# Ledger of designs, part 130: peptides against a protein of PDB entry 4U39

Target 1, 302 residues: chain A of PDB entry 4U39
Amino acid sequence: SIKVIGVGGGGNNAVNRMIENEVQGVEYIAVNTDAQALNLSKAEVKMQIGAKLTRGLGAGANPEVGKKAAEESKEQIEEALKGADMVFVTAGMGGGTGTGAAPVIAQIAKDLGALTVGVVTRPFTFEGRKRQLQAAGGISAMKEAVDTLIVIPNDRILEIVDKNTPMLEAFREADNVLRQGVQGISDLIATPGLINLDFADVKTIMSNKGSALMGIGIATGENRAAEAAKKAISSPLLEAAIDGAQGVLMNITGGTNLSLYEVQEAADIVASASDQDVNMIFGSVINENLKDEIVVTVIATG

## One batch from the design tools (peptide; made by RFdiffusion4, then SolubleMPNN)

Design b2_p21_8_s1 (from b2_p21_8, 13 letters changed)
Fold by OpenDDE base, seed 5:
Structure b2_p21_8_s1 (fold): chain B 302 residues (1-302), chain A 21 residues (1-21)
Amino acid sequence: as target 1 above (302 residues)
Amino acid sequence: MKKIKVLLTGTKEEVLAALRA
């Protein structure tokens, strides 16, 4: 089974966005120290952590409180994650609960033998230096606790949105990018496509790989596959080129008119931009809602 | 019918019982 665990406010917002977008084949768990915020989750499982420590009042933007809250609730987290083959841990880094609890939860998932993937955001620069420093510590702890860590630099989202985009919309876009990162992987396993992958294939690419980069490309029209692939490998979300990546996971999602030729064309472009000795796995997903759009998601590891 | 598991709050035992149900 695949489980997605949203940790703290940002992680729970991302999980809500996943549920709203009908990401299939996954179980959702919302974790928070704030009981009131947790009640707003759409997740099937809602877990308050650190009830003794925080009394449901949240972590006060302190990562150490988030950490201790997860440690207090370890056995409950273990029971919630039990039997997962794969666990996505999603959080906004820089806060109290997400930053502190996400690494603890990730370690619990890993210790249970699940393929553990972190999908987290760095805070925007405008959120201030304190959040950036807290995020850096949380990201470091996540790297040790996961098989693969995808870090989304929120400041790069400002390059793909309008300059006049309100702050609230920028956060919503960060939640959407978190969704795309989780969905881009989970759909390869949980959703039948033109090319099906098994869980063992995904595990080979993602197990013990450390940091990963994610690129996304969307296109329409006659050359949509090639354009989407080119956009994915040049995505502002990529902090580096994928030419040194030893492992690449690619998702090609299209409507019912997605052709095998388009899948191959996109895969060839991504492979050609990768290392010569790259282990590339690609899958295709059919989403009837995309109509004429193709979405290419690239996750580069190594 | 997807069983929406309610807010898991309470004692460790209560939470564990709710997770196992």
Scores: peptide ipSAE 0.066, ipTM 0.657, DockQ to the pose 0.015
Fold by OpenDDE base, seed 3:
Structure b2_p21_8_s1 (fold): chain B 302 residues (1-302), chain A 21 residues (1-21)
Amino acid sequence: as target 1 above (302 residues)
Amino acid sequence: MKKIKVLLTGTKEEVLAALRA
């Protein structure tokens, strides 16, 4: 089974966005120290952590409180994650709960033998230096606790949205990018497509790989597959080019008109941009909600 | 449609060759 655990406010918002977008084949768990915020989760499983420590009042933007809250609730987290083959741990880094608890939760998932993938955001620069520093610490701790850590630099989202985009919409887009990161992987396993991967393939690419970068490209019209692939490998979300990445996971999602040729064309472009000794897996997914759009998601590891 | 599983491991050239085949 695949489980997605949203940790803290940002993680829970991302999980809500995943549920709203009907990401299939995954179980959703919301974790928070703030009981009021947790109640707003759409997840079937809602877990308050650190009830004794925080009394449901949240972590006060302190990662150490988030950490201790997860440690307090270890057994509950273990039970919630039990039987998962894969666990996505999603959080907005820089906060109290997400930053502190996500690494603990990830370690619990890994210790249970799940393929543990972190999908986390770095805060926007406008969220302030304190959040950036806290996020750096949380990301470091996540790297040790996961098999693969996808880090989404929120500031790069501002390059793909209008500069006049309200702060709330920028956060919504961050939640959407988190969704795309999780869905881009989960759909390869859980959703029937033209090309389906098994979990063992995903595990080969993602096990003990450390940091990963994610690129997304969307295109329509003629050459949409090639354009989407080019956009993915040049995505502002990529903090570096994928040419040094030893592992690549690619999802090509299209409508019912997605052709095998388009899949091959997109995959060729991504492979051409990858490391000389790249281990690439790719899958294709049919999403009937996509009209003429192709979405290419690239996750580069190594 | 038959599930096509493509695991492309090897050199970039091998991967590209497999994708282009």
Scores: peptide ipSAE 0.044, ipTM 0.510, DockQ to the pose 0.299
Fold by OpenDDE base, seed 4:
Structure b2_p21_8_s1 (fold): chain B 302 residues (1-302), chain A 21 residues (1-21)
Amino acid sequence: as target 1 above (302 residues)
Amino acid sequence: MKKIKVLLTGTKEEVLAALRA
């Protein structure tokens, strides 16, 4: 089974976005120290952590409180994650709960033998130096606790949105990018297709790989597949080129008019931009909501 | 509307083989 655990406010917003987008084949778990915020989650499983420590009032933007809250609730987290083959841990880094609890939850998932994937954001620079420093510590702890860590730099989201984009919409876009990272991988495993990937193949590419980079490309028109693939490999979300990556996961999502030729064209572009000895897994997904759009998601590991 | 998800998954070779079949 695949479980997605949203940790703290940012992680829970991402999980809500996943549910709203009908990401299938995954179980959703919402974790928070704030009981009121947790009640707003759309997840079927809602877990308050650190009830004794915080009394449901949240972590006060302190990562040590988030950490201790997860440690207090370890047995409950273990039971919620039990029997998962794969666990996605999603959080916004820089806060109290997400930054402190996500590494603890990831370690619990890994100790249970699940393939553990972190999908987290760095805070925007405008959220201030304290959040950036807290995020750096949380990301370091996540890297030790996961098999693969995807870090989304929120400042790079500001490069792909309009300069006049309201702050609330920039956060919604961060939640959407978190969704795309989780869905890009989960669809490869959980969505029945003409060829089901063996979970073992995904495990080979993602186990003990450390940091991963994610690129996203969206395009329309006659060359939409090639354009989407080119945008994905040159995505502002990529902190480096994918040419040195030992593993690549590619998802090509289109409407009902997605052709085999378009899938092949996009896959060839991504493969050509990757290492010669790259282990590449790709999947194609039809989403009726995309109509004429193609979305290419690339996750580079190694 | 039920999202029709058609997933083709595999290695480049496996997917190309399945797509050519």
Scores: peptide ipSAE 0.031, ipTM 0.585, DockQ to the pose 0.353
Fold by OpenDDE base, seed 2:
Structure b2_p21_8_s1 (fold): chain B 302 residues (1-302), chain A 21 residues (1-21)
Amino acid sequence: as target 1 above (302 residues)
Amino acid sequence: MKKIKVLLTGTKEEVLAALRA
């Protein structure tokens, strides 16, 4: 089974966004130290952590409280994650609960033998230096606790959105990018395709790879597949080029008019931009809501 | 929903050849 665990406020917002977008074939778990915030989760499984430590009042933006809360609730987390083949741990780094608890939860998933993927955000620069420093510590701890860590630099979202985008919409877009990272991978596994991917192949590409890069491209028109692929490999979300990437996961999502030729064209562009020895998994998804749009998501490892 | 999933492994040339076939 595939489990998605949202940790703290940002992780739970991302999980809510995944549920709202009907991301299929995954089980959702919401984890928080704040009992009131946890009640707003749409996840089927809601877990309060550190009930003795925090009394449900949250972590007070302290990562050490988030860490200790997850440690207090270790047995409950183990039981919730038991039998998962794959675990996505999603969180906004820089807060108390997400930053502190997400690495502990990821380690629990890994120790249970699940393929453990972190999908996390760095805070916006405007959230302040304290959050950036806390996020750096949380990301370092996540890197040691996961098989693959996707880090989304929120400041790069400001390069994709309109300059006049309100702060609330920028956070919503961060939640959407977290969704796209999880869905881009989960759709490759959970949805039967024309070609069935073995979970073992995904595991080979993602196991013990450390940091991964994620790029997203969206385009319309006659060359939409090529344009979306080019935008994905040149995405502002990429902290580096994918030219050294030995492992690539690619999701091509389009409307009912998505052609096999468009899928091949997009995959050729991404493979051409990758390492000489590339292990690439690509999948296509039909989403009737996209009409004439193509969305390409690239996750590069290695 | 029809999903196409393809695993391509090997040299860049092998992967590109498989995509162009």
Scores: peptide ipSAE 0.031, ipTM 0.493, DockQ to the pose 0.490

Design b2_p21_8_s2 (from b2_p21_8, 12 letters changed)
Fold by OpenDDE base, seed 1:
Structure b2_p21_8_s2 (fold): chain B 302 residues (1-302), chain A 21 residues (1-21)
Amino acid sequence: as target 1 above (302 residues)
Amino acid sequence: MKEIKVLLVGTKDEVLAALRA
């Protein structure tokens, strides 16, 4: 089974976005120290952590409170994660609960033998130096607790959105990028295709790889597949080129008009930008919501 | 429920082989 755990406010917003976008084949778990915020989750499983420590009032933007809250609730987290083959831990780093609890939850998942993938954001620079420093500590702790860690640099979202984009929309885009990171992987595993992926191949690419890079490309029109693929491999979300990556996960998602030719064209572009000896997992997904859009997601590991 | 279908999932070589068939 695949479980997606949203940790704290940012993680729970991302989980809500995943549910709203009908990300299938996964179980959603919302984790928070704030009981009121947790009630707003759309997840089937809602878990309040650190009830004794916080009394449901949240972590007060303190990662140490988030950590201790997860430690207090360890047995509940273990029970919620039991039997998962794969666990996605999603959080906005820089806050109290997400930053502190996500590494603890990730370690619990890993100790249970699940393939543990972190999908987290760095805060925007405008959120202030304190959040950046807290996020750096949380990311470091996540790296030790997961098999693969996808870090989304929120400041790079500002390079792909209009300069006039309201701050609230920039946060929504961060939630959407978190969704794309989870969905880009989960769709490859959770949905049977014409060729079925062995979960062992996913484990080979993602186990003990440390930090991963994610690129996203979206395009429309006649050359949409090639354009989306080119945008993905040159995405501002990529902190480096994918040419040195030992593993690549590629997802091509289009509407019902997605052709095999478009799939091939996009795959060839990403493959040509990757190492010659790269272990590549590829998936093609039809999403009726995209109509004329193609979305290419590339996750580079190693 | 908007149907998400995976058409092809596999290694690069498997997918490319299937696309060429």
Scores: peptide ipSAE 0.033, ipTM 0.651, DockQ to the pose 0.439; fails the geometry check
Fold by OpenDDE base, seed 3:
Structure b2_p21_8_s2 (fold): chain B 302 residues (1-302), chain A 21 residues (1-21)
Amino acid sequence: as target 1 above (302 residues)
Amino acid sequence: MKEIKVLLVGTKDEVLAALRA
């Protein structure tokens, strides 16, 4: 089974966005120290952590409170994650609960023998230096606790969106990028196809790989597959080029008009930008909600 | 040689429709 655990406010917003976009084949768990915020989750499983420590009033933007809250609730977290083959841990880094609890939850998932993937955001520079420093500590702790860590630098979202984009829309886009990172992997595993991905192949690419890079490309029109692939491998979300990566996961998602030629063209572009000896898994997904749009997600590991 | 695994993921009808297009 695949479980997605949203940790704190940013993680729970991402989980809500996944549910709203009908991401299938995954179990959703919302974790928070704030009981009022947790009640707004759309997840089937809602877990309040650190009830004794925080009394449901949240972590007060303190990562040490988030950490201790997860430690207090360890047995409850273990029970909720038990029997998962794969666990996605999603959080916005820089806050109290997400920054402190996400590494603890990730370690619990890994100790249970699940393939543990972190998908986290680094805060915008405008959120201030304190959040950036807290996020750096949380990201460091996540690297030790996960098999693969995808870090989304929120400041790079400002290169994709208009500079006049309201702050609320920039946060919604960060939640959407978190969704795309989880969905780009989960759809390849959870969606039945003519050719199914063996979970062993995912383990080979993602187990003990440390930091991963994620690129996203979206395009429409006659050359949409090639354009989406080129945008993905040159995405502002990539902190480095994908050349030299030992493993690549590629997802091409399109509408019912997605052709085999478009899938092949996009795959060839991503393969040409990757290492000569790269282990590549690529999948094509049909999403009826996509009309003329193609979305290419590239995750580079190693 | 790059090991590339091609996955066609979706409902059987959707994937068959895409392969025929």
Scores: peptide ipSAE 0.032, ipTM 0.600, DockQ to the pose 0.084
Fold by OpenDDE base, seed 4:
Structure b2_p21_8_s2 (fold): chain B 302 residues (1-302), chain A 21 residues (1-21)
Amino acid sequence: as target 1 above (302 residues)
Amino acid sequence: MKEIKVLLVGTKDEVLAALRA
């Protein structure tokens, strides 16, 4: 089974976005130290952590409180993650609960033998130096606790959105990028295709790889597949080129009009931008919501 | 619920082989 665990406010917002976008084949778990915020989760499984420590009042933006809250609730986390083959841990780094609890939860998942993937955000620079420093510590702890860590730099989202984009929409876009990171992988595993991927192949590409890079490209029109693929490999979310990656996961998602030619064209572009000896996993997904859009997601590991 | 369907999932070589098939 695949479990997606949203940790703290940002992680829970991402999980809500996943549920709203009908991401299938995964179990959703919402974790928070704030009981009121947790009640707003759309996840079926809601877990309050650190009830004795915090009394449901949240972590006060302190990562040490988030950490201790997860440690207090270790047995409950273990039971919720039990039997998962894969666990996605999603969080916004820089806060209290997400930054402190996500590494603990990730370690619990890994100790249970699940393939553990972190999908986390760096805070925007405007959220201030304290959040950036807390995020750096949380990301370092996540890297030790996961098999693969996807870090989304929120400041790079500001390069994709209009300069006049309201702050609330920039956060919604961060939640959407977190969704795309999880969905881009989960759709490859959880949804049956013409060729089913062996979970062992996913483990080979994602186990003990450390940091991963994610690129996303979206396009419409006659050359939409090629444009989406080119945008994905040159995405502002990529801190480096994908040519040095040991593993690549590629998802091509389109509407019901997605052609085999478009799938091939996009795959050839990403493959040509990758190392010759790269282990590549490829998937093509039909999403009726995309109509004329193609979305290419590339995750580079190693 | 709009059904998301995976058409092809596999290695590059497997997918390319299936696409050429």
Scores: peptide ipSAE 0.024, ipTM 0.622, DockQ to the pose 0.426
Fold by OpenDDE base, seed 2:
Structure b2_p21_8_s2 (fold): chain B 302 residues (1-302), chain A 21 residues (1-21)
Amino acid sequence: as target 1 above (302 residues)
Amino acid sequence: MKEIKVLLVGTKDEVLAALRA
């Protein structure tokens, strides 16, 4: 089974966005120290951590409180994650609960033998230096606790969105990018296709790979497949080029009019931008919510 | 529920082989 665990406010917002976008074949778990915030989760499983420590009042933006809250609730976390083959741990780094608890939860998932993938954000620069420093510590702890860590630099989202985008919409876009990172992988595994992916191949590409890069490209029009693929491999979300990556996960998603030619064209562009000996997993998804859009997601490991 | 359909999922070689078939 695949489990997605949202940790703290940012992680729970991302999980809500995944549920709203009908991400299939995954079990959702919401974890928070704030009981009121947790009640707003759409997840089937809701877990309050550190109830004795925090009394449901949250972590007060302190990562050490988030860490201790997860440690207090270790047995409950183990029970909720038991039997998972894969666990996605999603959080916004820089806060109290997400920054402190996400590494502890990731380690619990890994110790249970699940393929553990972190999908986390760095805070925007405007959230201040304290959040950036807390996020750096949380990301370092996540890197030790997961098999693969996808880090989304929120400041790079500002390069994709309109310059007049309100701060609240920038946070919603960060939640959407977290969704795309999880869904780009989970759709390859959890959704039956004409050719089914072996979970062993995913394990080979993602196990003990450390940091991964994620690129997203969206396009419309006659050359939409090529444009989406080119945007994905040159995405502002990529902190480096994918040419040195030993593993690539590619998802191409389109509407009912997605052609076999468009799928091939996008795959050839991403493959040509990758190492010659790259282990590539490719998936093509039809989403009826996409009319004329193609979305290409590239996750590069190694 | 809007059905998300996966057309092809596999290795590059498997997918490319299916696309050429």
Scores: peptide ipSAE 0.028, ipTM 0.649, DockQ to the pose 0.404

Design b2_p21_8_s3 (from b2_p21_8, 13 letters changed)
Fold by OpenDDE base, seed 4:
Structure b2_p21_8_s3 (fold): chain B 302 residues (1-302), chain A 21 residues (1-21)
Amino acid sequence: as target 1 above (302 residues)
Amino acid sequence: MKKILVLLVGTKQEVLAALRA
């Protein structure tokens, strides 16, 4: 089974966005130290952590409180994660709960033998130096606790959105990018296709790879597949080129009019931009909601 | 209903070979 755990406010917002976008084949778990915020989760499984420590009042933006809250609730986390083959841990880094609890939850998932993937954000620079420093510590702890860690730099989202984009929409876009990171992988595994991907192949590409980079490209029109692929490999979310990656996961999502030719064209562009000895996983997804859009997600590992 | 086509798992060469076949 695949489990997606949203940890703290940002992680729970991402999980809500996944549920709203009907990401299938995954179990959703919302984790928080704030009981009121947790009640707003759309996840079926809601877990309050650190109830004795925090009394449901949250972590006060302190990562040590988030960490201790997850440690207090270790047995409950273990039970919720039991029998998962894969666990996605999603969080906004820089806060209290997400930064402190996500590494503990990830380690619990890994110790249970699940393929553990972190999908986390760095805070925007405007959230201040304290959040950036807390995020750096949380990201370092996540890297030790996961098999693969996708880090989304929120400042790079500001390069994709209009300069006049309201702050609330920039946060919604961060939640959407977190969704795309999880969905880009989970759709390859969880959705029954013409060919089921062997979970062993995913393990080979994602196990003990450390940091991963994600690129996203969206396009419409006659050359939409090629444009989406080119945008994905040159995405502002990529802190480096996909050249040098030991593994590449590619998801090509389109509407009901997505052709095999478009899938081949997009895959050839990504393969051509990758190393010769790279292990590659390619999947295509039909999403009726995309109509004329193609979305290419590239995840480079190693 | 979301349909997934998993196209290729392999090395870049295997992927490129299968995309060209």
Scores: peptide ipSAE 0.022, ipTM 0.591, DockQ to the pose 0.748
Fold by OpenDDE base, seed 3:
Structure b2_p21_8_s3 (fold): chain B 302 residues (1-302), chain A 21 residues (1-21)
Amino acid sequence: as target 1 above (302 residues)
Amino acid sequence: MKKILVLLVGTKQEVLAALRA
């Protein structure tokens, strides 16, 4: 089974966005130290952590409180994660609960033998230096606790969206990018297709790979597949080129009009930009909610 | 319902070969 754990405010917002976008074949768990915020989750499983420590009042933007809250609730986390083959741990780094609890939850998932993937955001520069420093510590702890860690630099979202985008919309886009990172992988595993992905192949590409980079490309029109693929491999979300990656996961998602030619064209572009000896997982997904849009997601590991 | 149309797993060369087949 695949489980997605949203940890703290940003992680729970991302999980809500996944549920709203009908991401299939995954179980959703919302984790928070704030009981009021947790009640707003759309997840089936809602877990309050650190109830003794915090009394449900949240972590006060302190990562050490988030960490201790997850440690207090270890047995409850283990029970909720039991029997997962894969666990996505999603969080906004820089806060209290997400930054402190996500590494602990990830380690619990890994110790249970699940393939553990972190999908986390680095805060915007405008959120201030304290959040950036807290995020750096949380990201470091996540790297030790996961098999693969996708880090989304929120400041790079401002290169994709209009510069006049309101702060609230920039946060919604960060939640959407977290959704895309989880969905880009989970759809390859959990979505029924003509060819099923062996979970062993996913393990080969994602186990003990450390940091991963994610690129997203979206396009419409006649050359939409090629444009989306080019945008994905040159995405501002990529802190480096996909050249040198030991593994690449590619998802091309389109509407019911997605052609095999478009799929081949996009895959050839991404493969051509990758190393000769790269291990690649490629999948194409039909999403009936997409009209003329193609979305290419590239995840580079190693 | 979302469906996977095509899935390819392998080395870059295997993926490219399968896309060209």
Scores: peptide ipSAE 0.028, ipTM 0.621, DockQ to the pose 0.849
Fold by OpenDDE base, seed 2:
Structure b2_p21_8_s3 (fold): chain B 302 residues (1-302), chain A 21 residues (1-21)
Amino acid sequence: as target 1 above (302 residues)
Amino acid sequence: MKKILVLLVGTKQEVLAALRA
């Protein structure tokens, strides 16, 4: 089974966005130290961690409280993650609960033998230096606790959105990018298709790979496939080129009008931008909610 | 219902070969 665990406020907002976008074939778990915030989760499984430590009042933006809260609730986390083949741990780094608890939860998932993927955000620069420093510590701890860590630099989201985008909408877009990172992988595994992905192939590309880069491209119109693929490989979310990656996961999502030619064109662009010896997983997904839009997600590992 | 149309796994060369076939 695939489990997605949202940790703290940012992780739970991302999980809510995944549920709202009908990301199928995954079990959702919401984890928080704040009981009031946890009640707003749409996840089927809701877990309050550190109930003795925090009394449900949250971590006070302290990562050490988030860490201790997850440690207090270790047995509950183990039971919730038991039997998962794959675990996505999603969180906004720089806060208390997400930064402190996500590495502990990731380690628990890994110790249970699940393929453990972190999908986390760096805070925006406007959230201040304290959050950036806390996020750096949390990301370092996540890198040790996961098989693959996707880090989304939130400041790069501001290069994709309109300059007049309100701060609240920038956070919603960060939740959407977290969704795309999880969904880009989970749809390849959990969505029934003409050809099913062997989970062993996913393990080969994602196990013990450390940091991964994610690019997203979205386009419409006659050249939408090529434009979406070009945007994905040149995405502001990529801190480096996909050239040099040992593994690439590619998802092409379109509406019911997605043609095989468009799929081939987009895949050829991404493959051409990748190394010759790259291990590639490529999937195309039909989303009936997409009309004229194509979304290309590229995840480069290694 | 979301459906995967095509899934290709392999080396870059195998993926490109399968897409061009």
Scores: peptide ipSAE 0.040, ipTM 0.664, DockQ to the pose 0.839
Fold by OpenDDE base, seed 5:
Structure b2_p21_8_s3 (fold): chain B 302 residues (1-302), chain A 21 residues (1-21)
Amino acid sequence: as target 1 above (302 residues)
Amino acid sequence: MKKILVLLVGTKQEVLAALRA
């Protein structure tokens, strides 16, 4: 089974966005130290952590409180994660609960033998130096606790949105990018394909790979497959080129009109931009809601 | 039913060979 655990405010917003976008084949768990915020989760499983420590009043933007809250609730987290083959841990880094609890939860998932994938954001520079420093500590702890860590630099979202985009919409776009990172992988595994991906192949590419980079490309029109693939491999979210990666996961999502030729064209572009010895997983997904759009998600590992 | 086609798992060479076939 695949579990997605949203940790703290940002992680729970991302999980809500996943549920709203009908990301299928995954179980959703919301974790928070704030009981009122947790009640707003759309997740089936809601877990308040650190009830003794925080009394449900949240972590006060302190990562050490988030950490201790997860440690207090270890047994409950273990029970909720039990039997997962794969666990996505999603959080906004820089806060109290997400930054402190996400590494603890990730370690619990890994210790249970799940393939553990972190999908986290770095805070925007405008959120201030304190959040950036807290995020750096949380990201470091996540790297040790996960098999693969996708880090989304929120400042790079400002390169893909209009300059007049309100701050609230920039945060919603960060939640959407977190969704795309989880969905891009989970769809490859959880959705029955014409060719079943062996979960062993996913494990080979994602186990103990450390930090991963994610690129996203969206396009429409006659060359939409090639354009989406080119945008994905040149995405502002990629802090480096995909050359040098030991593994590449590619998801090509399109409407009911997605052709095999378009899938081959997009895959050839991504493969051509990758190293000679790279292990690649390519999947395609039909999403009836995309109509004429193609979305290419690339995740480079290693 | 969402149809997923998992196209290719392999090395770049295997992938490129299968895409060109």
Scores: peptide ipSAE 0.051, ipTM 0.668, DockQ to the pose 0.672

